# Designs tried in a protein design run: peptides against a protein of PDB entry 6CSU. Part 3

Target 1, 51 residues: chain A of PDB entry 6CSU
Amino acid sequence: GALEELRGQYIKAVKKIKCDMLRYIQESKERAAEMVKAEVLRERQETARKM

## One batch from the design tools (peptide; made by RFdiffusion4, then SolubleMPNN)

Design b1_p8_6_s1 (from b1_p8_6, 3 letters changed)
Fold by OpenDDE base, seed 5:
Structure b1_p8_6_s1 (fold): chain B 51 residues (1-51), chain C 51 residues (1-51), chain A 8 residues (1-8)
Amino acid sequence: as target 1 above (51 residues)
Amino acid sequence: as target 1 above (51 residues)
Amino acid sequence: DDYIKIIE
């Protein structure tokens, strides 16, 4: 019925939002990891320059 | 050292984002639940009117 | 309300 259909639509929307947000969290972690890797490389190069 | 401090700052920022997003997911679910409850009430009232 | 519980 109409009520069940509406309920299903709300649940579907919430599930989509949850998935999108979890994906964004994962991507944010990956970007942060890449930035840290780049910083490690820069610090190693700076250390090498000072040797 | 500077590298460890920077790493710590990135990790802290990512943790904050994760917490904010999980909270938003929970709040979205609660809003959806409340909307469904309101719809159930409306449908019950409509059914009662038709009796 | 068990219908709401499915959302959680």
Scores: peptide ipSAE 0.152, ipTM 0.624, DockQ to the pose 0.069
Fold by OpenDDE base, seed 1:
Structure b1_p8_6_s1 (fold): chain B 51 residues (1-51), chain C 51 residues (1-51), chain A 8 residues (1-8)
Amino acid sequence: as target 1 above (51 residues)
Amino acid sequence: as target 1 above (51 residues)
Amino acid sequence: DDYIKIIE
């Protein structure tokens, strides 16, 4: 019925939003990991310079 | 010795950076969750309006 | 709330 269909549409929309946000979070984590790697490289270079 | 101390400083710095990034990621996840909650509210209101 | 559980 109409109510069930509307509910279904709502749930579908919410799930899509959730997936989009989770993807954003995952990409953010990957960017963060890259930043950490870059910092590790910098620190390694600094360490090497001081050795 | 000097090399061990430098290594220790390096490891400490890397760990701090990692922790900071993990905290940022966690806060980002929390903000994302809040955005999803807000969207859920909007969709619920829209659903109610259409009922 | 069942709808909020979708976020989990």
Scores: peptide ipSAE 0.139, ipTM 0.529, DockQ to the pose 0.053
Fold by OpenDDE base, seed 3:
Structure b1_p8_6_s1 (fold): chain B 51 residues (1-51), chain C 51 residues (1-51), chain A 8 residues (1-8)
Amino acid sequence: as target 1 above (51 residues)
Amino acid sequence: as target 1 above (51 residues)
Amino acid sequence: DDYIKIIE
């Protein structure tokens, strides 16, 4: 019936939001990791220049 | 140095956002579960009235 | 309830 259809649509929407948020978290972690790598590289280059 | 401090602050902020999002997802799931339970109860009551 | 399992 109509109620079951609405319930199903709600659950589907919640699942989509969950997936979107988890993907965003993963992408944010990847961006953070790349920023850290870039910083470490710059620091090592500075150290090398002082040696 | 200053760069390391900024990096550390960024990572801390990202971790906080991640935790907030995961908490929101959990709370959303709990709300959805309660909505489903309420719907099922109503449906069973309607069925019982027809019997 | 099987429907709650869908949300998990």
Scores: peptide ipSAE 0.151, ipTM 0.615, DockQ to the pose 0.022
Fold by OpenDDE base, seed 4:
Structure b1_p8_6_s1 (fold): chain B 51 residues (1-51), chain C 51 residues (1-51), chain A 8 residues (1-8)
Amino acid sequence: as target 1 above (51 residues)
Amino acid sequence: as target 1 above (51 residues)
Amino acid sequence: DDYIKIIE
């Protein structure tokens, strides 16, 4: 019935949101990792300049 | 330096967002579970009325 | 009850 259909649609929507959020989290972590890599390189260069 | 500080602030902010999102996902799952429980009860009652 | 399992 209509109630079961609405429930099904809700659960489907929640699952979609969950997947999107997990992907966003993963991508945010990857961006943070790249930022850290860039900083490490800069710091190595700075150290090299001081030597 | 300022660049390291900004990086640190960014990573901290990302971690906060991650935690908030994970909590939101968990709460959404809990709400969905409660909705399903309510439906199961309604369906049991409907079946009982037909009997 | 099977419905609850898909959420958890």
Scores: peptide ipSAE 0.141, ipTM 0.616, DockQ to the pose 0.021

Design b1_p8_6_s2 (from b1_p8_6, 3 letters changed)
Fold by OpenDDE base, seed 4:
Structure b1_p8_6_s2 (fold): chain B 51 residues (1-51), chain C 51 residues (1-51), chain A 8 residues (1-8)
Amino acid sequence: as target 1 above (51 residues)
Amino acid sequence: as target 1 above (51 residues)
Amino acid sequence: DEEIKIIE
């Protein structure tokens, strides 16, 4: 019935939101990792210049 | 160093965001469950009236 | 260093 249909639609929507959120977090982690790598590289270059 | 500190801070922040998101999803599911229960109850009452 | 597990 309509109730079951609504429930199904809600569950589907929640699952989509969950997936989107997890993807967002994952992408954020990837961006952070890249930022860290870039910073480490810069620091190494600075150290090398001091040497 | 500052880099490791920044990384640690980022990780902490991401963990917090994750927890908040999961809680939000959980609360959303709970609200949906309550809505379903309420609807089922109403439907049962309507059926009972027809009987 | 620590890992962030995001899967529930």
Scores: peptide ipSAE 0.239, ipTM 0.636, DockQ to the pose 0.072
Fold by OpenDDE base, seed 3:
Structure b1_p8_6_s2 (fold): chain B 51 residues (1-51), chain C 51 residues (1-51), chain A 8 residues (1-8)
Amino acid sequence: as target 1 above (51 residues)
Amino acid sequence: as target 1 above (51 residues)
Amino acid sequence: DEEIKIIE
């Protein structure tokens, strides 16, 4: 019936949101890691220049 | 150093966000379940009244 | 430093 269908739609929506959130977190971590890597490289280059 | 501290702060923040998101999902599921339960009860009461 | 672990 209509109630069961509504429940099913809700469950589907929640699953979608969960997946999207986890993907967002993963991508955010990857971007942060790249930013840190880039900063470390810049610092090392600057140090090398001063040597 | 400052870079390591910044990284640590980022990690802490991401963990906080993760926990908050998971809690939100859990609470949302619980609320939805309660809403469905309440609706089913109302429907059954209405049916009983008509009998 | 501690790694970020996500538990689903």
Scores: peptide ipSAE 0.229, ipTM 0.624, DockQ to the pose 0.076
Fold by OpenDDE base, seed 2:
Structure b1_p8_6_s2 (fold): chain B 51 residues (1-51), chain C 51 residues (1-51), chain A 8 residues (1-8)
Amino acid sequence: as target 1 above (51 residues)
Amino acid sequence: as target 1 above (51 residues)
Amino acid sequence: DEEIKIIE
């Protein structure tokens, strides 16, 4: 019925929001990992320059 | 060092975002539960009116 | 090092 359908639509919407949020967190972690990688590379280059 | 501190700050920020998102999902679920409860009550009242 | 767990 209409109530069950509305409940189903709401649950589906909440699940989508959850998935989008988890994806955002994962992408944020990946971007952070790349930033750290770039920083480590710069530090290694600076160390090499001083040697 | 500075790199470890920056990493720590990033991790802390991401954890806060995660907590805020999970809280939002929980509050959304609670609001939906109340909406369903109100709808069920209205349906019961309408059923009673027809009896 | 700390790990970020996103799975509950």
Scores: peptide ipSAE 0.235, ipTM 0.631, DockQ to the pose 0.077
Fold by OpenDDE base, seed 5:
Structure b1_p8_6_s2 (fold): chain B 51 residues (1-51), chain C 51 residues (1-51), chain A 8 residues (1-8)
Amino acid sequence: as target 1 above (51 residues)
Amino acid sequence: as target 1 above (51 residues)
Amino acid sequence: DEEIKIIE
């Protein structure tokens, strides 16, 4: 019935929101990891230069 | 150093965002469950009335 | 350092 359909639509919407949020967090983590990696590489390069 | 501190701050921020998102999802699920419960109760009441 | 676990 209409109630079951509404519930189904809500569950589907919540699942989509969840997936989008997790994807956002994952992508943010990946970007942050790359930023950290880049900074570490720069630090290593600077250390090497000073040697 | 500054890099480690920045990373720590980022991790802390991401954890907070994650927790807030999960709380939002949980609260949304609870509200939806209550809505469904209320509708089911109304349907039962209507059925009982028609009997 | 800390690890971030993102599991529902």
Scores: peptide ipSAE 0.237, ipTM 0.633, DockQ to the pose 0.026; fails the geometry check

Design b1_p8_6_s4 (from b1_p8_6, 4 letters changed)
Fold by OpenDDE base, seed 3:
Structure b1_p8_6_s4 (fold): chain B 51 residues (1-51), chain C 51 residues (1-51), chain A 8 residues (1-8)
Amino acid sequence: as target 1 above (51 residues)
Amino acid sequence: as target 1 above (51 residues)
Amino acid sequence: DEEIEIIE
């Protein structure tokens, strides 16, 4: 019936939101890791220049 | 050093966001379940009234 | 009924 269909649609929507959020978190972590890596490289280069 | 501290702060922030998101999803599911339950009860009451 | 598993 209509109620069961609505429930099913809600469940599907929640699953999608969950997946999107987890992906966002993963991508955010990856971007942060890359930023840190880049900064470390810059710092090391600057240190090397001063030696 | 400062870079490690910054990284640590970022990781902490991401963890908080993750927890908040998961909590939001859980609460949303609970609210939806309650809404469905209430609707089913109303429908049953209406049906009973018509009998 | 379908259950949604939240995996961290």
Scores: peptide ipSAE 0.236, ipTM 0.625, DockQ to the pose 0.075
Fold by OpenDDE base, seed 4:
Parts: structure tokens; sequence; C-alpha cells
Structure b1_p8_6_s4 (fold): chain B 51 residues (1-51), chain C 51 residues (1-51), chain A 8 residues (1-8)
């Protein structure tokens, strides 16, 4: 019935939101990792220049 | 150093966001479940009245 | 260093 249909639609929507959120977090982590990598590289280069 | 500190701060922030998101999803599911339960109860009552 | 595990 309409109730089951509504429930199904809601569950589907929640699943989509969950997936989107997890993907967003994952992408944020990846961006942060890249930022850290770049910074470490710069620091190493600076250290090397001082040496 | 500052880099490690920044990394730590970021990781902490991401963990918090993750937890908040998961809690939000969980609460959303709980609200939906309650709505469904209420609707089913009403439907059963209506059916009972017809019988 | 901390690991962030994303649990569904």
Amino acid sequence: as target 1 above (51 residues)
Amino acid sequence: as target 1 above (51 residues)
Amino acid sequence: DEEIEIIE
C-alpha cells in the first residue's frame, strides 16, 4: 500500500544521503592527505636548501 | 611541528563530522520508523473498526 | 597519527 511505498521511498532517500555523506568525507580526507603531502614536500625542499 | 599539529586537527575535525553525520542518519531512520509505526497502528485501528 | 575509519 501507500504506507509501504512511502517507507520504501524514505529508506531509498536515506541510503542515498548516507552514500553521499560518506563519499564527501572520503573526498575530504583525500584532499587533506594531498595537502599534507604537498606541505611535507615543500618542507623537505626548504630543509634541503638550508643544508 | 605545525604540520603534524594541523594534520591532527584536521583528523579530529573529520572524525567529529563523521560522527555527527552518522548520528543524523540514525536519528532520521528512527523518526521514519516511528512514523511508520504510527501509521500502521492507525491503519489497524481503522481496519478493526470496519470489522 | 590517527586513522579515520568510515563505518557505514
Scores: peptide ipSAE 0.237, ipTM 0.630, DockQ to the pose 0.024
Fold by OpenDDE base, seed 1:
Structure b1_p8_6_s4 (fold): chain B 51 residues (1-51), chain C 51 residues (1-51), chain A 8 residues (1-8)
Amino acid sequence: as target 1 above (51 residues)
Amino acid sequence: as target 1 above (51 residues)
Amino acid sequence: DEEIEIIE
């Protein structure tokens, strides 16, 4: 019935939001990892310049 | 060192984002539940008006 | 260092 259909629509919407947010979290972790790698490179370059 | 400190800062930031998003998901689930409850009430009222 | 685990 209409109630069950509406419930299904809301659950579907919440599931989509969940998936989008989990993807964003994963992308944020990847960006954080890349920033750390960039910092490693900068520190290595600074060390090399002091040699 | 500076690298480890930076890594710690990024991890902390990502953890905060995660917590905020999980809270938003939970709130969205609660809002969906309340919308379903409101729909149940409306349908019951419509049924009562037809009695 | 702490690992970030995604809890659904």
Scores: peptide ipSAE 0.237, ipTM 0.647, DockQ to the pose 0.076
Fold by OpenDDE base, seed 5:
Structure b1_p8_6_s4 (fold): chain B 51 residues (1-51), chain C 51 residues (1-51), chain A 8 residues (1-8)
Amino acid sequence: as target 1 above (51 residues)
Amino acid sequence: as target 1 above (51 residues)
Amino acid sequence: DEEIEIIE
């Protein structure tokens, strides 16, 4: 019935939101990891230059 | 150093965002469950009335 | 260092 359909639509919407949020978090973590990696590499390069 | 502090700040921020998102999802699920429960109760009441 | 675990 209409109630089951509404519930199904809501659950589907919540699942989509959850997936989008998790993807956003994952992508944000990946970007942050790359930023940190880049900074560490720069620091190593600077240290090597000073030697 | 500054890099470690920046990383720490980022991780802290991401953790906060994650927690807020999970709380939002949980609260949304709870609200939906209550809405479904209320509708089911109304349907039962209507059925009982028709008997 | 801290780890962030994402639970689905």
Scores: peptide ipSAE 0.232, ipTM 0.627, DockQ to the pose 0.025

Design b1_p8_7_s1 (from b1_p8_7, 3 letters changed)
Fold by OpenDDE base, seed 3:
Order: C-alpha cells, then structure tokens, then sequence
Structure b1_p8_7_s1 (fold): chain B 51 residues (1-51), chain C 51 residues (1-51), chain A 8 residues (1-8)
C-alpha cells in the first residue's frame, strides 16, 4: 500500500546517499594519496638538485 | 620532517571528512526513520477516524 | 557529487 511504498522510498534514498558518500570517501583518499605522491617527487627533485 | 608532516595532515583531513560523513549518514537514517514513524501515526489516525 | 535527494 501507500505506506509501504513511502517506507520503501525512504529506505532507497538512504541507501543511495550512503553509497554516494562512501564513493566520495574513497575518491578523497585517492586524491590525497596522489597529492602526497606529487609532493614526494618534488622533494626528491630538490634533493637531486642540491647534489 | 616537512614531508612527513604534510602526509600526516592529509591523512588527518581525510579521517575527519570520513567521520563527518558517517555521522551524517547515521543522522539521516534516524531522520528518515522518524519521518516514517510519523507517517504511520497519521495513517492510523485516519483509519481510526473512519471507524 | 552527491545525489540531490534530501531527507532532512
């Protein structure tokens, strides 16, 4: 019935948001890792330049 | 050193965002549940009125 | 980024 339909819609919405957020977290971690990697490379370049 | 410090800062930032998002998800679920409960009560009232 | 679904 209508009530069950509404309940289902809310549950579905929550699940979707959860999935979106988890994806965002994963992507954020990957971006952070990439930034760190880039910084490491820059530091290595600077070291090499001084040698 | 500076590199390690930067790495630590990025990790810390990611952790904070993760925690914030998980909290949001939890609160969202609770709000959704409350909305459903409210709807159930309204439906029951309507049924009672018709009886 | 996130779905435009609003539950608040």
Amino acid sequence: as target 1 above (51 residues)
Amino acid sequence: as target 1 above (51 residues)
Amino acid sequence: MFSPVEIK
Scores: peptide ipSAE 0.242, ipTM 0.638, DockQ to the pose 0.101; fails the geometry check
Fold by OpenDDE base, seed 1:
Structure b1_p8_7_s1 (fold): chain B 51 residues (1-51), chain C 51 residues (1-51), chain A 8 residues (1-8)
Amino acid sequence: as target 1 above (51 residues)
Amino acid sequence: as target 1 above (51 residues)
Amino acid sequence: MFSPVEIK
């Protein structure tokens, strides 16, 4: 019935949200890691220029 | 230096994202639970009308 | 970012 179907939709929706959130966290971590790599590279280049 | 500060910002940002995502999940679960409660109420009322 | 869960 409607009650059981709604419960099913609830569980499905929450699982989807969890999945989306975890993916977003992972992608954000990856972007942050790439920014750190870029910063390391910039600092190395600046050090080289100052030598 | 810039490298260490960026690393710190990275960690801080990821922690904030995690916190926001967990809150979003929790709030979504709460909204879903309230919708289920409302549906139960509607079904009870409909049953009463049909009696 | 994400829309609230909507149940039909």
Scores: peptide ipSAE 0.253, ipTM 0.646, DockQ to the pose 0.124
Fold by OpenDDE base, seed 5:
Structure b1_p8_7_s1 (fold): chain B 51 residues (1-51), chain C 51 residues (1-51), chain A 8 residues (1-8)
Amino acid sequence: as target 1 above (51 residues)
Amino acid sequence: as target 1 above (51 residues)
Amino acid sequence: MFSPVEIK
């Protein structure tokens, strides 16, 4: 019935949001780490040229 | 009735998760930006000392 | 970024 369907939709929506959030967090961490590594490398080169 | 209450709980839960997600994303962006800035500054100093 | 929740 309508009550069971609504409950099912509620559970499905919460699970989907949780999965999306965890995926975004993981991808954001990876992107941030790569940005830091790249920035450190670039800054070493820039500093050397300015000496 | 029970159907209206369940609908209300569903809407409330989805809204709360959305707010938490957006807050986490914003805070993560800010932390990442500050980490990059700090790393660049430290790397400039380290590179200079090694010259 | 995130898929919208469908309420139908």
Scores: peptide ipSAE 0.218, ipTM 0.480, DockQ to the pose 0.501
Fold by OpenDDE base, seed 4:
Structure b1_p8_7_s1 (fold): chain B 51 residues (1-51), chain C 51 residues (1-51), chain A 8 residues (1-8)
Amino acid sequence: as target 1 above (51 residues)
Amino acid sequence: as target 1 above (51 residues)
Amino acid sequence: MFSPVEIK
């Protein structure tokens, strides 16, 4: 019935949002990790320059 | 040093995003639940009307 | 001395 259909629609929508947001979190973590790795490399090069 | 400070900034930013998004997910679930509850009530009233 | 970090 209408109630069951509506329930299904809302549950599906929430699940989609959850998936999208978890993906965004994961991608943000990956980007941050890559930025830190790049900074580590730069710092090593700077240190080497100053030896 | 500069590296450690930058690392801290990026980690903090990612953690903030994570918290915000998890809160949004939770709030979305709560809103969906409330909408379903309201629909259940409406359906009961509609059924009563048609008895 | 410098090590990449793992963000969890």
Scores: peptide ipSAE 0.181, ipTM 0.623, DockQ to the pose 0.030

Design b1_p8_7_s2 (from b1_p8_7 with S1M D6E)
Fold by OpenDDE base, seed 3:
Structure b1_p8_7_s2 (fold): chain B 51 residues (1-51), chain C 51 residues (1-51), chain A 8 residues (1-8)
Amino acid sequence: as target 1 above (51 residues)
Amino acid sequence: as target 1 above (51 residues)
Amino acid sequence: MLSPVEIK
């Protein structure tokens, strides 16, 4: 009935939000890792330049 | 050094984002549960009214 | 009765 459908809609909406947020967190972690790798590479290049 | 500090700052920022999002998900689950409970109560009242 | 809201 209407009650069960409403319950289902709420649960579905919350699950979608959870999935979107977890994906955002995952992408943020990946971006942070890429930025750190780029900084390491730049630091190595700078060190080499100073030699 | 600068590299380690940058790494630390990125990791700290990502952890903060993760915590904020998990809190939002938890609050969304709680809100959904409260809404469902309210609907159950309304449905019971409506059923009683029709009796 | 409704079961508790649990999201995996």
Scores: peptide ipSAE 0.188, ipTM 0.628, DockQ to the pose 0.044
Fold by OpenDDE base, seed 1:
Structure b1_p8_7_s2 (fold): chain B 51 residues (1-51), chain C 51 residues (1-51), chain A 8 residues (1-8)
Amino acid sequence: as target 1 above (51 residues)
Amino acid sequence: as target 1 above (51 residues)
Amino acid sequence: MLSPVEIK
């Protein structure tokens, strides 16, 4: 009935929000890892320049 | 050194984002559950009124 | 009647 449908819609919406947020977290972690790699490269280049 | 500190700052920022998002998910789930409970109550009240 | 909702 209408109540069961509404309940289903609420749960579906929550699950979508959860999935989107977990994806955002994963992408943020990947971006952070790439920024660290870039920083390591820059530091090594500066070390080479100053030696 | 500065690189290790920066790496630590990146990781710390990601962890904060993760925690905030997971808290938001949890609060959204709790709000959805309360909305369903409220809807069940309203439906029961309407049923009682129409009987 | 619906039982209490559990969202996990």
Scores: peptide ipSAE 0.184, ipTM 0.621, DockQ to the pose 0.037
Fold by OpenDDE base, seed 2:
Structure b1_p8_7_s2 (fold): chain B 51 residues (1-51), chain C 51 residues (1-51), chain A 8 residues (1-8)
Amino acid sequence: as target 1 above (51 residues)
Amino acid sequence: as target 1 above (51 residues)
Amino acid sequence: MLSPVEIK
């Protein structure tokens, strides 16, 4: 019935939002990791240059 | 050193974002649940009115 | 009665 449909719609919407947020978190972590890697590279280069 | 500090800052930022998102998800679920409850109430009232 | 919504 209409109630079940409505409930289902709300649940579906919440699940979608959850998935989107989790994806964003994952992507954010990956970006952060990449920035850290880049920084490590720069530091290694700087160290090498100073030797 | 600077690298460790930078890494720490990025990790901290990501963790903060994660927590904020999870909180938002929780609040969204609670709002959805409340809306469903309200709908159930309305349907019960309608049914009662039609009896 | 509807079951509570649990999304993990």
Scores: peptide ipSAE 0.190, ipTM 0.629, DockQ to the pose 0.046; fails the geometry check
Fold by OpenDDE base, seed 4:
Structure b1_p8_7_s2 (fold): chain B 51 residues (1-51), chain C 51 residues (1-51), chain A 8 residues (1-8)
Amino acid sequence: as target 1 above (51 residues)
Amino acid sequence: as target 1 above (51 residues)
Amino acid sequence: MLSPVEIK
């Protein structure tokens, strides 16, 4: 009935939000890692310039 | 040094985002559950009105 | 030499 349909809709919505948030977290971690890698490269170049 | 400080900042930011997102997921699930509970109550009342 | 940064 209508109750079961509503229940299904909300559960489906929650599952979608969960997936979206997990993806966002993963992408944020990947971006942070790439930024740190770039910073490490810059630091190495700066060290080389001082040498 | 500056590199380690930056690393710490970005890792801290990622951790905060993770916590915020997990909290959001949990709260969304709780809200969905409360909405379903309310709907169940309404459905019971409607059934009672039809008897 | 600095090692790669791992984010877990």
Scores: peptide ipSAE 0.172, ipTM 0.620, DockQ to the pose 0.032

Design b1_p8_7_s3 (from b1_p8_7, 3 letters changed)
Fold by OpenDDE base, seed 2:
Structure b1_p8_7_s3 (fold): chain B 51 residues (1-51), chain C 51 residues (1-51), chain A 8 residues (1-8)
Amino acid sequence: as target 1 above (51 residues)
Amino acid sequence: as target 1 above (51 residues)
Amino acid sequence: MLSEVEIK
């Protein structure tokens, strides 16, 4: 009935959010890691230039 | 120096992730809410048609 | 009927 279908839709929506969040977290962490790596490279180059 | 700059970049990256996550959570919740609303509407229409 | 919803 309507109640069961609504419950099903709710659960499905929640699961979708969960999956999306986890994916986004992972992607964001990866992007942040790459940004930090790039910065570290720049820092090393700058240090080298000053020597 | 390099250490301070790296620390700054790290903190900035973390804050960026936090903000992005919160935004994504909010948007996802809104999308889910809209999906549920649409489903409820359909359920109501279906119920009405059966009457 | 009861059920648990897990997010994380």
Scores: peptide ipSAE 0.140, ipTM 0.617, DockQ to the pose 0.060
Fold by OpenDDE base, seed 5:
Structure b1_p8_7_s3 (fold): chain B 51 residues (1-51), chain C 51 residues (1-51), chain A 8 residues (1-8)
Amino acid sequence: as target 1 above (51 residues)
Amino acid sequence: as target 1 above (51 residues)
Amino acid sequence: MLSEVEIK
């Protein structure tokens, strides 16, 4: 019936949002890791120049 | 040092994003529940009119 | 009631 269909639609929507958010968090973590990696590389180069 | 500080900043940012997303999901669930509740009320009213 | 949502 209409009530069950509506309930199902909202549950599905919430699940979709959850998945999107989890993916975004994962991608954010990956970006953060790459930025740290780049910083390490730059600092190593700076150290080399000072030697 | 600068590297440790940067790492800490990104970790903190990711944690903040996670918390914001969890809150959004919770609020979305609450909105969905309220919409279902409203639908139930309307359907009860319709049923009453048909009786 | 909707089940709990966990972000891992």
Scores: peptide ipSAE 0.200, ipTM 0.616, DockQ to the pose 0.092
Fold by OpenDDE base, seed 3:
Structure b1_p8_7_s3 (fold): chain B 51 residues (1-51), chain C 51 residues (1-51), chain A 8 residues (1-8)
Amino acid sequence: as target 1 above (51 residues)
Amino acid sequence: as target 1 above (51 residues)
Amino acid sequence: MLSEVEIK
């Protein structure tokens, strides 16, 4: 009935939010990894200049 | 070194955000469950009045 | 109810 339908819609919405959040976390981790990579490169360049 | 420390700080921050998000979704589910419970009660009352 | 949503 209408109640079950409303429940189903809620479940679906929550699942979507969950997926969006997990995707956000994954993308955030990837961005962080790229930032670290860039920092490592900068440090290596600085080290090279000092040798 | 300093780079590893920065990385560690970032990882910690991401973990905190993850936990906060999971807590939010859990609380949201609980609120929704309570809303459904209230709706069921209202429907039962309406049914009783119509009998 | 809502057990279908498992958050990892």
Scores: peptide ipSAE 0.190, ipTM 0.593, DockQ to the pose 0.085
Fold by OpenDDE base, seed 4:
Order: structure tokens, then C-alpha cells, then sequence
Structure b1_p8_7_s3 (fold): chain B 51 residues (1-51), chain C 51 residues (1-51), chain A 8 residues (1-8)
């Protein structure tokens, strides 16, 4: 009936939001990792300059 | 050094955001479950009225 | 020096 269909739609929407958020988290982690790599490189270069 | 501390702070912030998002997802799931329970109850009551 | 470095 109509109610069951509505419930199904709502649950589907929630699942979509969950997936979107998990993807966002994953992408954020990837970006953070890349930033850290760049910082580490800069640190190494600075250290080299000070030897 | 200063750079390492800054990096650590940034990573900590990212981890906090991740945790917050996961908590949000969990809470959303719980809310959805409660809503579904209520709807199921209403459906049962409607069905009873139509018997 | 590699402390707390995160990778993919």
C-alpha cells in the first residue's frame, strides 16, 4: 500500500545520504593525506637547507 | 618542531570531523528506525479499523 | 619525523 511505499522511499533516501557522507569522509581523508605528504616534503627540504 | 605540531593538529581535526559524521549517520539510522516503527504501528491500527 | 603521517 501507499504507506509501505512511502516508508521504502524514506529508507532509500537515508541510505543515499549515508553513502554520500561516507564518500565525503573518504575524499577528505585522501585530501588530508596529500596535504601531509606535501608538508613532509617541505620539512625535508627545510632541514636540508639548514644542514 | 612547529610544523609537525601543526600537522598533528590538522590530522586531529580531520579525525574529529570523521567521528562527528559517523555519529550523525548512526543517529540518523536510529531515528529512521523509530519512525518506521511508528509507521508500522499506524498501519496496523488502520488495518484494524478497516476490518 | 614520520610520526602521525597518514596515507590513503
Amino acid sequence: as target 1 above (51 residues)
Amino acid sequence: as target 1 above (51 residues)
Amino acid sequence: MLSEVEIK
Scores: peptide ipSAE 0.152, ipTM 0.583, DockQ to the pose 0.022

